# Designs tried in a protein design run: peptides against a protein of PDB entry 8YVU. Part 11

Target 1, 39 residues: chain A of PDB entry 8YVU
Amino acid sequence: PQLCYILDAILFLYGIVLTLLYCRLKIQVRKAAITSYEK
Target 2, 160 residues: chain B of PDB entry 8YVU
Amino acid sequence: TWLTVLKKEQEFLGVTQILTAMICLCFGTVVCSVLDISHIEGDIFSSFKAGYPFWGAIFFSISGMLSIISERRNATYLVRGSLGANTASSIAGGTGITILIINLKKSLAYIHIHSCQKFFETKCFMASFSTEIVVMMLFLTILGLGSAVSLTICGAGEEL

## One batch from the design tools (peptide; made by RFdiffusion4, then SolubleMPNN)

Design b1_p8_8_s4 (from b1_p8_8, 5 letters changed)
Fold by OpenDDE base, seed 3:
Structure b1_p8_8_s4 (fold): chain B 39 residues (1-39), chain C 160 residues (1-160), chain D 39 residues (1-39), chain A 8 residues (1-8)
Amino acid sequence: as target 1 above (39 residues)
Amino acid sequence: as target 2 above (160 residues)
Amino acid sequence: as target 1 above (39 residues)
Amino acid sequence: ELIELIKK
């Protein structure tokens, strides 16, 4: 049971990091799309 | 396009493979140091008795190192060597997964037969601990196999 | 304890899906950058 | 370097 909680913590941290990176990348795509629409 | 993405991430995949191998070695050494597997009755630690954490980690480490060296030097002979090592590590990973699945089935069967309601019983505790460690090793082996297969596909694409 | 293993499986699946989505988004950003460079 | 590029 303790090992399961450690694995949960690692996977949870990984999920948060990936979500933040995904959000940043999505914002970059939106900025690029807006810049392309204004040219 | 997928081959180009894999080529750009080849170093990252190699590092991931080495890291996975190191974690497998650490778990193997800890289990062997804490538990006298030779004196434990039953096949609860069959994967450890077979030495999988040791030889599997060596195969993944060699494969990852060769992949990183092959990417850095960009030499044809190193690409072929990396392809061979990644293929060998992929076969080793597949064999390891099979052994771990068999071990999991035996451990779960042991828990069911002995009706392990009391977690504090030594046999039930060992079976539960084995199950947890084997599950962790299985996840790590799947990650290592995924990296090795990805590197193999990348290397095969460079030979074409 | 069983709930912990179920959570691990869900988090693992979430991590795989996020990784695939991140790869797709990264390809889109690269395509947008190439299109911006050709104009 | 890649992390630094993601942060700019």
Scores: peptide ipSAE 0.339, ipTM 0.787, DockQ to the pose 0.146; fails the geometry check
Fold by OpenDDE base, seed 1:
Structure b1_p8_8_s4 (fold): chain B 39 residues (1-39), chain C 160 residues (1-160), chain D 39 residues (1-39), chain A 8 residues (1-8)
Amino acid sequence: as target 1 above (39 residues)
Amino acid sequence: as target 2 above (160 residues)
Amino acid sequence: as target 1 above (39 residues)
Amino acid sequence: ELIELIKK
């Protein structure tokens, strides 16, 4: 049972990190698309 | 800019806020249906006794709905309304987090005082269950607050 | 303990979905970069 | 709508 709570914490942290990375990547895609359209 | 990103994700954030609110409401309803919180000794369910899962869910739902409507209709009055609702939701979320943290501390203290090593003791089981539910509610509240704050920043940026 | 395992399952599923979305987005970025380089 | 957003 204690291991389960530790796993929850790890998975929660992983989810937050992935969400942030996804947002950053989405911004990069948008910037790349804008730059491609201006050329 | 960060504001531009938030504007593009405003609808998504609003939906996330509504979903979070609905989940919180569902958990609150289930707990109230299964357990008579009023008859439980101690402050293990203090967050539920305060009614947070209900009023918090309402605030988050209203905030999320207003944000979505504001984005879709693109009217100035709706933007202001969404900003107000998100601000209120952010305050509610912050208060909810505080209540849940206090509840969690009390629940953990209860478990420690009673030396709950045996799962079969009713009081220990209830304290453990309360701790699990409070942790889940805390995570959901943090997610809801994050969305509400993001929407508030987005709305503030549109008014400037 | 049962609720902990349920939370683990939800967080795990969320992590998988985000990972798949991240991979798809990364592939899109790569395709956009290649297309921009060919023009 | 969320599923459509995911598919795009």
Scores: peptide ipSAE 0.408, ipTM 0.802, DockQ to the pose 0.088
Fold by OpenDDE base, seed 5:
Structure b1_p8_8_s4 (fold): chain B 39 residues (1-39), chain C 160 residues (1-160), chain D 39 residues (1-39), chain A 8 residues (1-8)
Amino acid sequence: as target 1 above (39 residues)
Amino acid sequence: as target 2 above (160 residues)
Amino acid sequence: as target 1 above (39 residues)
Amino acid sequence: ELIELIKK
């Protein structure tokens, strides 16, 4: 049971980090698309 | 802009909020149907006694629905209504997190005081079960609050 | 303990989905960058 | 739409 809670914490942290990275990457895709349209 | 990104994800966030609310409601109803919380000694189910899974789920559902409707109809009055609902849902989510944290602390304290090494003891089982449910509800509430806050920021950006 | 494992499963699935989406988005950024460089 | 977003 203690291992399960530790795993929950790790997976939760991983989910938050991935969400932030996904948001950043989505912004990068949009910036790249705008730059390609201006050329 | 960040606002444009959030606006495009508004429907997704609204759906996520509704889903989170429905899951919270389902957990609340299951716990209330399986356990007679009124007969359980202690405050291990204080969040359920306060009715948080029910009113919190309603607030999140309304907020999510209003956000979806606001995005689809693109009307100024709906944007304001969605902003108000999302703000209310954010406040409700914050209050819910506070209640759940208090409940979690009480449950953990109970487990510590009674030295619950034997899982098969009724009191220790109930305390452990309560702790697990409260943790799940806490995660769902955090997700719901995150969606509500994101929708609030989107709505505020549209009014500016 | 069983509820903890259910939460782990949900968080794990969420993590996998986000990872796949992140990988797809990263590939899109790379493709957009290559296209912008060729112009 | 969400499933389509995941598939795109």
Scores: peptide ipSAE 0.402, ipTM 0.807, DockQ to the pose 0.089
Fold by OpenDDE base, seed 4:
Structure b1_p8_8_s4 (fold): chain B 39 residues (1-39), chain C 160 residues (1-160), chain D 39 residues (1-39), chain A 8 residues (1-8)
Amino acid sequence: as target 1 above (39 residues)
Amino acid sequence: as target 2 above (160 residues)
Amino acid sequence: as target 1 above (39 residues)
Amino acid sequence: ELIELIKK
């Protein structure tokens, strides 16, 4: 049972980090799309 | 283009919030149907006794629905309504996290005090079950809060 | 213990989906960066 | 819709 809870914590942390990275990347894609349209 | 992407993000966040709410409601109803929480000794199910899975699920569901409707109709009055609902859901989520953390601490303390080496004992089983459910609810509540806060920021940006 | 494994499965699936989305966004950012450099 | 957004 302890190993399961540790795995949950690791997977949860991984999910948070990926969500933040995804948000940052999405903002970058949007900025790039806007700059390409202004050209 | 950025507005359209933000709208898609809002819809996704709204759906996530609704799903989180539904899962919380399902867990709440299952626990209430299977277990008589009133007869369980200690505060192992304090979050359930406070009714958090129910009112929290309702707030998150309403907030998510309003966010989706606001995005689809693109009406100013719906945007304000969604912002209000998301703000309320954010407050509810924060309160819920606090309640769940307190419940988790009590459950863990109970397990430690009773030296629950034998999970086959009814009390230890209930404490373990409560801990698992509370952890799941905590994760879902954090996800819901994240979505509600994100929607609140997006809605506030549209009003400016 | 069974609930812990269910949570692990959900978090694992979420992590996989986010990873795929992140990879797709990363490719889009790279393509956008290349197109901006050729202008 | 999310999948379509990723494809664009």
Scores: peptide ipSAE 0.391, ipTM 0.809, DockQ to the pose 0.153

## One batch from the design tools (peptide; made by RFdiffusion4, then SolubleMPNN)

Design b1_p9_1_s1 (from b1_p9_1, 5 letters changed)
Fold by OpenDDE base, seed 5:
Structure b1_p9_1_s1 (fold): chain B 39 residues (1-39), chain C 160 residues (1-160), chain D 39 residues (1-39), chain A 9 residues (1-9)
Amino acid sequence: as target 1 above (39 residues)
Amino acid sequence: as target 2 above (160 residues)
Amino acid sequence: as target 1 above (39 residues)
Amino acid sequence: LDELLKKLL
């Protein structure tokens, strides 16, 4: 049971980090699209 | 640029908030249907006794709905209303997290005091079940608070 | 304990979906960068 | 939202 809660915490942290990285990457894609449109 | 990204994700955040609210309501109704909280000794279900799953879910649902409506109609008055609702939902989420943490501490203390080595004992089972439900509700509340805060920042950015 | 495993399954699925989305987005950024370099 | 999901996928 303790291992399950630890796994939950790790997976939760992983989910938060991935969400932040996804948001950053989405911003980069948008910046790249804007730059390609101006050329 | 960051504000424009958040604005484009406002509908997604609103839907996430509504989904979180629905899950909280489902958990609340399941707990109420399976367990008679009024007859349970101790403060194991203190968050449920406080009605948190219900009022918290209502606040998150209203905030999410107002956010979606505000984005769709693009009216200044709706933006202000959504900002107010999101702020209220953020406060409610913070209060809910506090209540859930207190409940979690009490549940963990109860498990520790009773030396719950035997899972099949009714008291230990109830305490463990309560702890699991409270943890799930805590995660959902954190997700709801994150969405509400994000929507609040988006709304504040639109007013500036 | 059973609820913990259910939460683990949901978080794991969420992590997989986010990872796939991140990979796709990363590929899009790379394609956009290549297109901008050829112009 | 479904269109956004389709664009994201």
Scores: peptide ipSAE 0.432, ipTM 0.793, DockQ to the pose 0.021
Fold by OpenDDE base, seed 3:
Parts: sequence; structure tokens; C-alpha cells
Structure b1_p9_1_s1 (fold): chain B 39 residues (1-39), chain C 160 residues (1-160), chain D 39 residues (1-39), chain A 9 residues (1-9)
Amino acid sequence: as target 1 above (39 residues)
Amino acid sequence: as target 2 above (160 residues)
Amino acid sequence: as target 1 above (39 residues)
Amino acid sequence: LDELLKKLL
């Protein structure tokens, strides 16, 4: 049971980090698309 | 194409918010059906007594639905409505987190005071069950708040 | 303990989905960068 | 939504 809660905490942290990285990557894709449209 | 990507993400966030709301509602209804919270002594179920699973689920559901409708119709008036609903849902989520943290502290204190070494004692079992449900609701509320904030930022970006 | 395992399953599924989306988005960024370099 | 995501990817 204690291992389950520890796993939940790790998975939750991983989810937050991936969400932040995904947001950053999405912003980069948007910037690249804008640059491609201006050319 | 980038607008289409943004729309898809808004829809995904809206669906996630609705799903979170439905799960919270289901948990609230199950707990209310199985347990007579009104007759339980103490503040172990304070979040349930406050009706958070119900009103919180309603706010998140409305916010998610409005976000999806706003995205699908691509109308400026709906964007403003969605921003308002997402802001309200964010406030409700913050309040819910506070209530759940207080409930969690009370539940943990109850377990500590009664030295719940024997899981088979009815009071200790109920306190443990309440703690587990409160933790799950806390995680769902955090996810709902994250989706509402994300939708608010996206909606604000569309108005600029 | 059973509720903890259910939460673990949900968080794990969420993590997998986000990882797949991140990988696909990363591939899109790379394709956009290549297209920008050829222009 | 999944089909649209697959088309976009």
C-alpha cells in the first residue's frame, strides 16, 4: 500500500513535467508555423 | 493548421474537464448512497458535507461544455462566455483544494488520535476510506484546475 | 489500497498518452525545422 | 478527436 502512494506521487510528477514540456514544444511548433507562413 | 491544433487541444482539455467532473460526481453519489454522512460524527467527511463533489462537478462540467461549444462554433461571444466559465471553475477548484486539504488534515488527525492500528475497527476503516476518497478527489480537482487554467489562457490568447 | 491501484492505472495511462503525443509533436517540430532549412 | 489527432500527426 505504501508503494502505491509513492508510485502515484512519481506518476503525478511525471505527468506535470510532460505537460510543461508538451506546452513548450507546442509553442515552438506555433513559432515555426508562423515563420513558415511569413515566407 | 496551427489554429486547428489549438482547437483540438481545447477540445481535449474540455473533454478532460468533463471527464474529471463526471468522476467526481460519481464518487460523490456513491459515497452519499453507501454512507449516511449526516449521521457520521466529526469532520472526516467535511468536503462531502459541504457538497463539493456535486457543485464542483457541475462547475467543471459547465466550463468544459462551454469550452467545447465555443471552440466548435468559433464565435467571439462564446469565447467570452467560456473565459468567464473557466475563471469561475478555476476559483471553484482553488476553493475545493482548500476544503479537501482541511478534510485530509482532519482525517489524518482522527487516525492518529485513535491510534488506528486495527484496521478492522469500524471508525478507523471509515476514516481510512474517507482519506483515500479525499486524496482521489484532490488529484481530480488539481487536474480540473489545470485544464480550466489552460483553457483560460487559450481563450485569452484568442481575444488578443 | 484498491483505490490507490485504480489511480495508478489512470495516471499511468495518462502518462503513456502524453508521451506518445510528445513524441509525435517532436517529430512535427523536426519536420518543420527541415522544411525551414531547405528554404 | 482521436481521428483528427491522427490526421494532424
Scores: peptide ipSAE 0.440, ipTM 0.802, DockQ to the pose 0.019
Fold by OpenDDE base, seed 4:
Structure b1_p9_1_s1 (fold): chain B 39 residues (1-39), chain C 160 residues (1-160), chain D 39 residues (1-39), chain A 9 residues (1-9)
Amino acid sequence: as target 1 above (39 residues)
Amino acid sequence: as target 2 above (160 residues)
Amino acid sequence: as target 1 above (39 residues)
Amino acid sequence: LDELLKKLL
């Protein structure tokens, strides 16, 4: 049971980090698309 | 291509928000149907007593639905509406997280004070069960908040 | 304890989905960067 | 969603 809660914490942290990285990548894709459209 | 990608991501976030809301409602209703929270000693279920599972789920559901509708219709008025709803849902999510953290602390304190070594003691069982549900709700609320904030940023970007 | 395992399953699934989406976005960013460099 | 994402990308 204690191991389960530790796993929950790790997976939760992983989810947050991935969400932040996904947001950053999305912003980068947007910037790249805008730059490509202006050229 | 970018607008379509953003649209799909908004839809995904909206669906995630609705799903989170539905899960929170289901858990809230199950807990309320099985347990009489009013008769439980202490503030182990303070989040439930505050009605967070209900109003939080409603806010997230509305925000998610508006986000999906806004994305599908691609109308400026709907984008503004979804932005407002997502902002409100983000505030509600933040408040919910605070309430859940307080509830979690109280539940943990209760377990500690009563030296709940015996899981099968009614009070200790309820405290442990509450803690588990509160943790689940906390995670779902954080996910919902993340989706609402993301949708808010996307909506704000479309208005600029 | 059973609720913990259910949460783990949900978080695990979420993590997998986000990872796949992240990988796809990363590939898109790379393609956009290459296209921008060739112009 | 993955198919749609692939089509959009």
Scores: peptide ipSAE 0.455, ipTM 0.812, DockQ to the pose 0.018; fails the geometry check
Fold by OpenDDE base, seed 1:
Structure b1_p9_1_s1 (fold): chain B 39 residues (1-39), chain C 160 residues (1-160), chain D 39 residues (1-39), chain A 9 residues (1-9)
Amino acid sequence: as target 1 above (39 residues)
Amino acid sequence: as target 2 above (160 residues)
Amino acid sequence: as target 1 above (39 residues)
Amino acid sequence: LDELLKKLL
């Protein structure tokens, strides 16, 4: 049971980090698209 | 900018917030239906006794709905209203997390005091079950708070 | 303990989905960068 | 949301 809670914490942290990275990457894609449109 | 991304994800964040709220409400109702918390001795279910799953879910649902409506109608008054609601929901989420942490501590203390090595004791089982539910609710509350804060930042950026 | 495992399964699924989306987005960024370089 | 998902995908 303790291992399950540890796994939950790790997976939760991983989910948060991935969400942040995804948001950052999406911003980069949008910036690239805007730069391409202005050219 | 981060604000621009948050603005574009506002509807998604609002939907996520509503979904999180609904899940919290469902868990709250299931627990209340299966267990009569009023008859349970101690503060193991203090978060449920405080009604957090209900009022928290309502606040998150309202903030999410207002955020979606604000995004769709592009009205300045709705943006301000959504910002206010999201801020209130963020505060409620923070309070909920605090209550859940306190409940978790009490549940863990209960398990420790009763030396719950025998899982088959009804009291130990209830304490363990409470701990599991509280942890789940804590995760959901953190997710809801994250969405509400994101929406609040987005709304604040639109007013600036 | 069973609820913990259910949460683990949900979080794991969420992590996989986010990872796939992140990979797709990363590929899009790379394609956009290549297209910008060829112009 | 479906349109957003389609754009994401």
Scores: peptide ipSAE 0.435, ipTM 0.799, DockQ to the pose 0.020; fails the geometry check

Design b1_p9_1_s2 (from b1_p9_1, 4 letters changed)
Fold by OpenDDE base, seed 4:
Structure b1_p9_1_s2 (fold): chain B 39 residues (1-39), chain C 160 residues (1-160), chain D 39 residues (1-39), chain A 9 residues (1-9)
Amino acid sequence: as target 1 above (39 residues)
Amino acid sequence: as target 2 above (160 residues)
Amino acid sequence: as target 1 above (39 residues)
Amino acid sequence: LDELLKEVL
């Protein structure tokens, strides 16, 4: 049971990190789209 | 397009594969150092008895390293070597998953048969611990297999 | 203990899905960058 | 890859 909770914590952290990276990437895509529209 | 993306991520996939292999080795060594699996009754640690953490990790490590080297040198002979290694690693990963699933089933069956109400009993504790470790190893093996398959597809695309 | 394993499975699935989405988004960013460079 | 990592980080 303790190891299961440790795994949960690691997976949860991984999920948070990926979510943050995804958000950053999404913002970059939006910025690129805006820049392409102004040309 | 998909092949070009996989090619660009080949190094990342290789590193991920090596990391997965190292984690598997660490878990294997820790379990072997704490527990003498040879003296444990039953097939609770069947995956460990088969030496999967060791040979599986070696295959994944070699596959990952070859993939990284192949990408860096961009040589045709290295691409072929990487493809072969990744294919072997993929097969090893699939076999590992099968072994781990079997081990998991046996561990769960053991827990059920002994009606483990007291976790402090040595047998019940060992069965629970085994189940947890096997699940972790299963997840890592799935990740490694995914990486190896991706690298294999990338290598196959480079040969075409 | 059973709930912990269920949580592990959910978090693992979530991690896989996020990884796939991240890869797709990364591809989109790269395509946008290439299109901007041809321009 | 290193440059990409620098951009992401």
Scores: peptide ipSAE 0.408, ipTM 0.790, DockQ to the pose 0.019
Fold by OpenDDE base, seed 1:
Formats: structure tokens, C-alpha cells, sequence
Structure b1_p9_1_s2 (fold): chain B 39 residues (1-39), chain C 160 residues (1-160), chain D 39 residues (1-39), chain A 9 residues (1-9)
């Protein structure tokens, strides 16, 4: 049972990190699209 | 900027907030249906006794709906209203987290005091179940707070 | 313990979905960068 | 949500 809660914490942290990375990557895609449109 | 991204994800964040609120409400309803919290001795279900799943879900749902409406209707008054609602929801979420942490501590203390090595004791089982539910509610509340804060930052960025 | 495992399953699924979305977005960024370089 | 999913996919 303690291992389950530890796994929950790890998976939760992983989800947060992935969400942040996804947001950053989406920003990069948008910046690239804007730069391509201005050319 | 981060603000621009948050603005574009505002609807998604609002939907996520509503979904989180609905899940919290569902869990609250299930717990109330399975267990009569009023008859449970102690403060193991203090968060439920305080009605947190209900009012927390309402606040998050209202905040999410207002955020979606504010995004769809490009009106300055709606942006301000959404910002206010998101701020209120963020405060409510923070309060909810605090209550859940307190409840979790009480539940853990209860388990420790009763030396719940035997899972088959009804009181120990209820305390363990309460702890699990509180942990799930805590995670959901953190997710809801995260969405509400993100929406608040987005709304604040639009006002600047 | 059963509820903990259910939460683990949900978080795990969420992590997989986010990872797939992240990979797709990363591929899009790469394609955009290549297209910008060819112009 | 459907439009968002279309943008993400």
C-alpha cells in the first residue's frame, strides 16, 4: 500500500512535468508559425 | 509569452477545471452514498463534513464556465468577471487543500493510535478508506487549483 | 489500496496520452523548422 | 473541445 502512494506521487509529478513541457513546446510551435508567416 | 499560451489554452483549462470539479462532486456523492459521514466518529471525514466536495466543485465549475464564456465572448466585462471568479476559485482551492491536508493528518493519526495492523477491523478499514479518498480528493483539488491559477494568470495578463 | 491502484491507472493513462501528444507536437516543430530552412 | 482536439491532433 505504501508503494502505491509513492507511485501516485511519481505519476502525478510526471504528469505535471509533461504538461509544462507540452505547453513550452506548443509555444515554440506558435513562435515558429508566426516567424514563417512574417517571411 | 506564457500569457499568450495560457490565453489560447483558456478554454481547455476551463474544461479541465469543470471536469475536475465534476469528478470531485462525484467522489463526494459516492462517499456520502456509501458512508453516512455524520455517524462516523471523529474527524476522519472532516473535509466531507465541511461540504468541501460540494462547494469546491461549485466554485471550480463556475470559474471554468466563466472562463469558457469569457474566451468565447470577447467582451471586457466578461474577462474581468472571469478573473474575479478564477481568483475566488483559486482561494477556495487553496482552502480546500488545507482542509484536506488537515483531514489526512487526522486520518493518519487515527490509524497510528489504533495500531491498525489488522486491516479487518472496521474502524481501521474506514480510516484507511478515508485516507485514500482524501488523497484522491487532494490530487483533484491540486489539479483544479492549478487550472484556476492558470486561468487567473491569463485573465490578469489580458487586463494588463 | 484498490482506490490507489485506480488512481495510478488514471495517472498512468494521462501520462501516456501526454507523451504521445508531446511526441506529435515535437514532430510538428521539426517539420516547421525544416520548412523554414528550405525557404 | 472538438476544435481544440483537432488542433492538437
Amino acid sequence: as target 1 above (39 residues)
Amino acid sequence: as target 2 above (160 residues)
Amino acid sequence: as target 1 above (39 residues)
Amino acid sequence: LDELLKEVL
Scores: peptide ipSAE 0.432, ipTM 0.794, DockQ to the pose 0.020
Fold by OpenDDE base, seed 5:
Structure b1_p9_1_s2 (fold): chain B 39 residues (1-39), chain C 160 residues (1-160), chain D 39 residues (1-39), chain A 9 residues (1-9)
Amino acid sequence: as target 1 above (39 residues)
Amino acid sequence: as target 2 above (160 residues)
Amino acid sequence: as target 1 above (39 residues)
Amino acid sequence: LDELLKEVL
């Protein structure tokens, strides 16, 4: 049971980090799309 | 800009809030149907006694719905209303997290005091079950709070 | 304990989905960068 | 949401 809770914490942290990275990457994609449209 | 990204994700965040609220309501309903909290000794289910799954879910649902409506109608008055609702939901989420943490501490203390090595004892089973539900509710509350805060930032950015 | 494992499964699935989405976005950014360089 | 999912997928 303790290992399960530790795994939950790790997976939760991983999910948060991935969400932040996904948001940043989405911003980059949008910036790249805008720059391609201006050319 | 960061604000533009948040605006585009506002509907998604609103849907996430509604989903979180629905999950919280489902858990609250399941716990109320399976367990008679009024007859359980101690404060193991203090978060349920406080009605957090219900009022918290209502606040998140209202916040999510208002956010979706505000995005769809693109009216200034709805933006302000959504911002107010999101702020209220953020406060409610913070309060809910606090209550759940207190409940979690009490549940963990109970497990420690009773040296619950035997899972088959009714008291230990109930304490473990309560702890698991409280942890799940805590995660859902954190997700809901994150969504509400994000929507609040979006709404504040639209007013500036 | 069973609820913990269910939560682990949900978080794990969420992590996999986010990872796939992140990879797809990364590929899109790379494609956009290549197209901008050829112009 | 469906359009958003189509953009993300």
Scores: peptide ipSAE 0.430, ipTM 0.790, DockQ to the pose 0.021
Fold by OpenDDE base, seed 3:
Structure b1_p9_1_s2 (fold): chain B 39 residues (1-39), chain C 160 residues (1-160), chain D 39 residues (1-39), chain A 9 residues (1-9)
Amino acid sequence: as target 1 above (39 residues)
Amino acid sequence: as target 2 above (160 residues)
Amino acid sequence: as target 1 above (39 residues)
Amino acid sequence: LDELLKEVL
């Protein structure tokens, strides 16, 4: 049971990091699309 | 540029595979050092008795190393070797998953039969511990398989 | 304790899905960058 | 990895 909670913590942290990276990447895609539209 | 990015992704996948293999090996070694699996009654450690943590870790490690070497040297013969190793690792991973699922089912059945309400009973504790270790190994094996398959696809794309 | 294992499964699935989405988004960013460079 | 992190960040 204790190992399960440790795994939960690791997976939760991984999920948060991936979500942040995904959001940043999405913003970059949007910026690139806007820049391409202005040219 | 695209090839360079693919190379970086391959290196990352290879490193991930090696890391997964090392973790599996560490878990296998720890379990073998703490518990005499040969004297444990039942099939709660069937995956360990089959030696999966060891041979699985070896296959994943070899696959990852070959992938990294192939990427660094950019030699056609190494690419083929890496593809072969990744394919073998993928097969080994699939077999490992099957063994782990069987072990998990046996462990769960054992817990159910003995009505392990008292966690302090030695047999119930061992079965619970085995189940936890098997689940962790299953996750690691899935990650390793994912990396091996990804590397195989990348290698196949380079030959094409 | 049983809830912990369920949470592990959910978090694991979430991690896989996010990884796939991240890869797709990364490919899109690269395609957009290439298209902007050719213009 | 560091360069990739710099590109992603």
Scores: peptide ipSAE 0.397, ipTM 0.782, DockQ to the pose 0.019

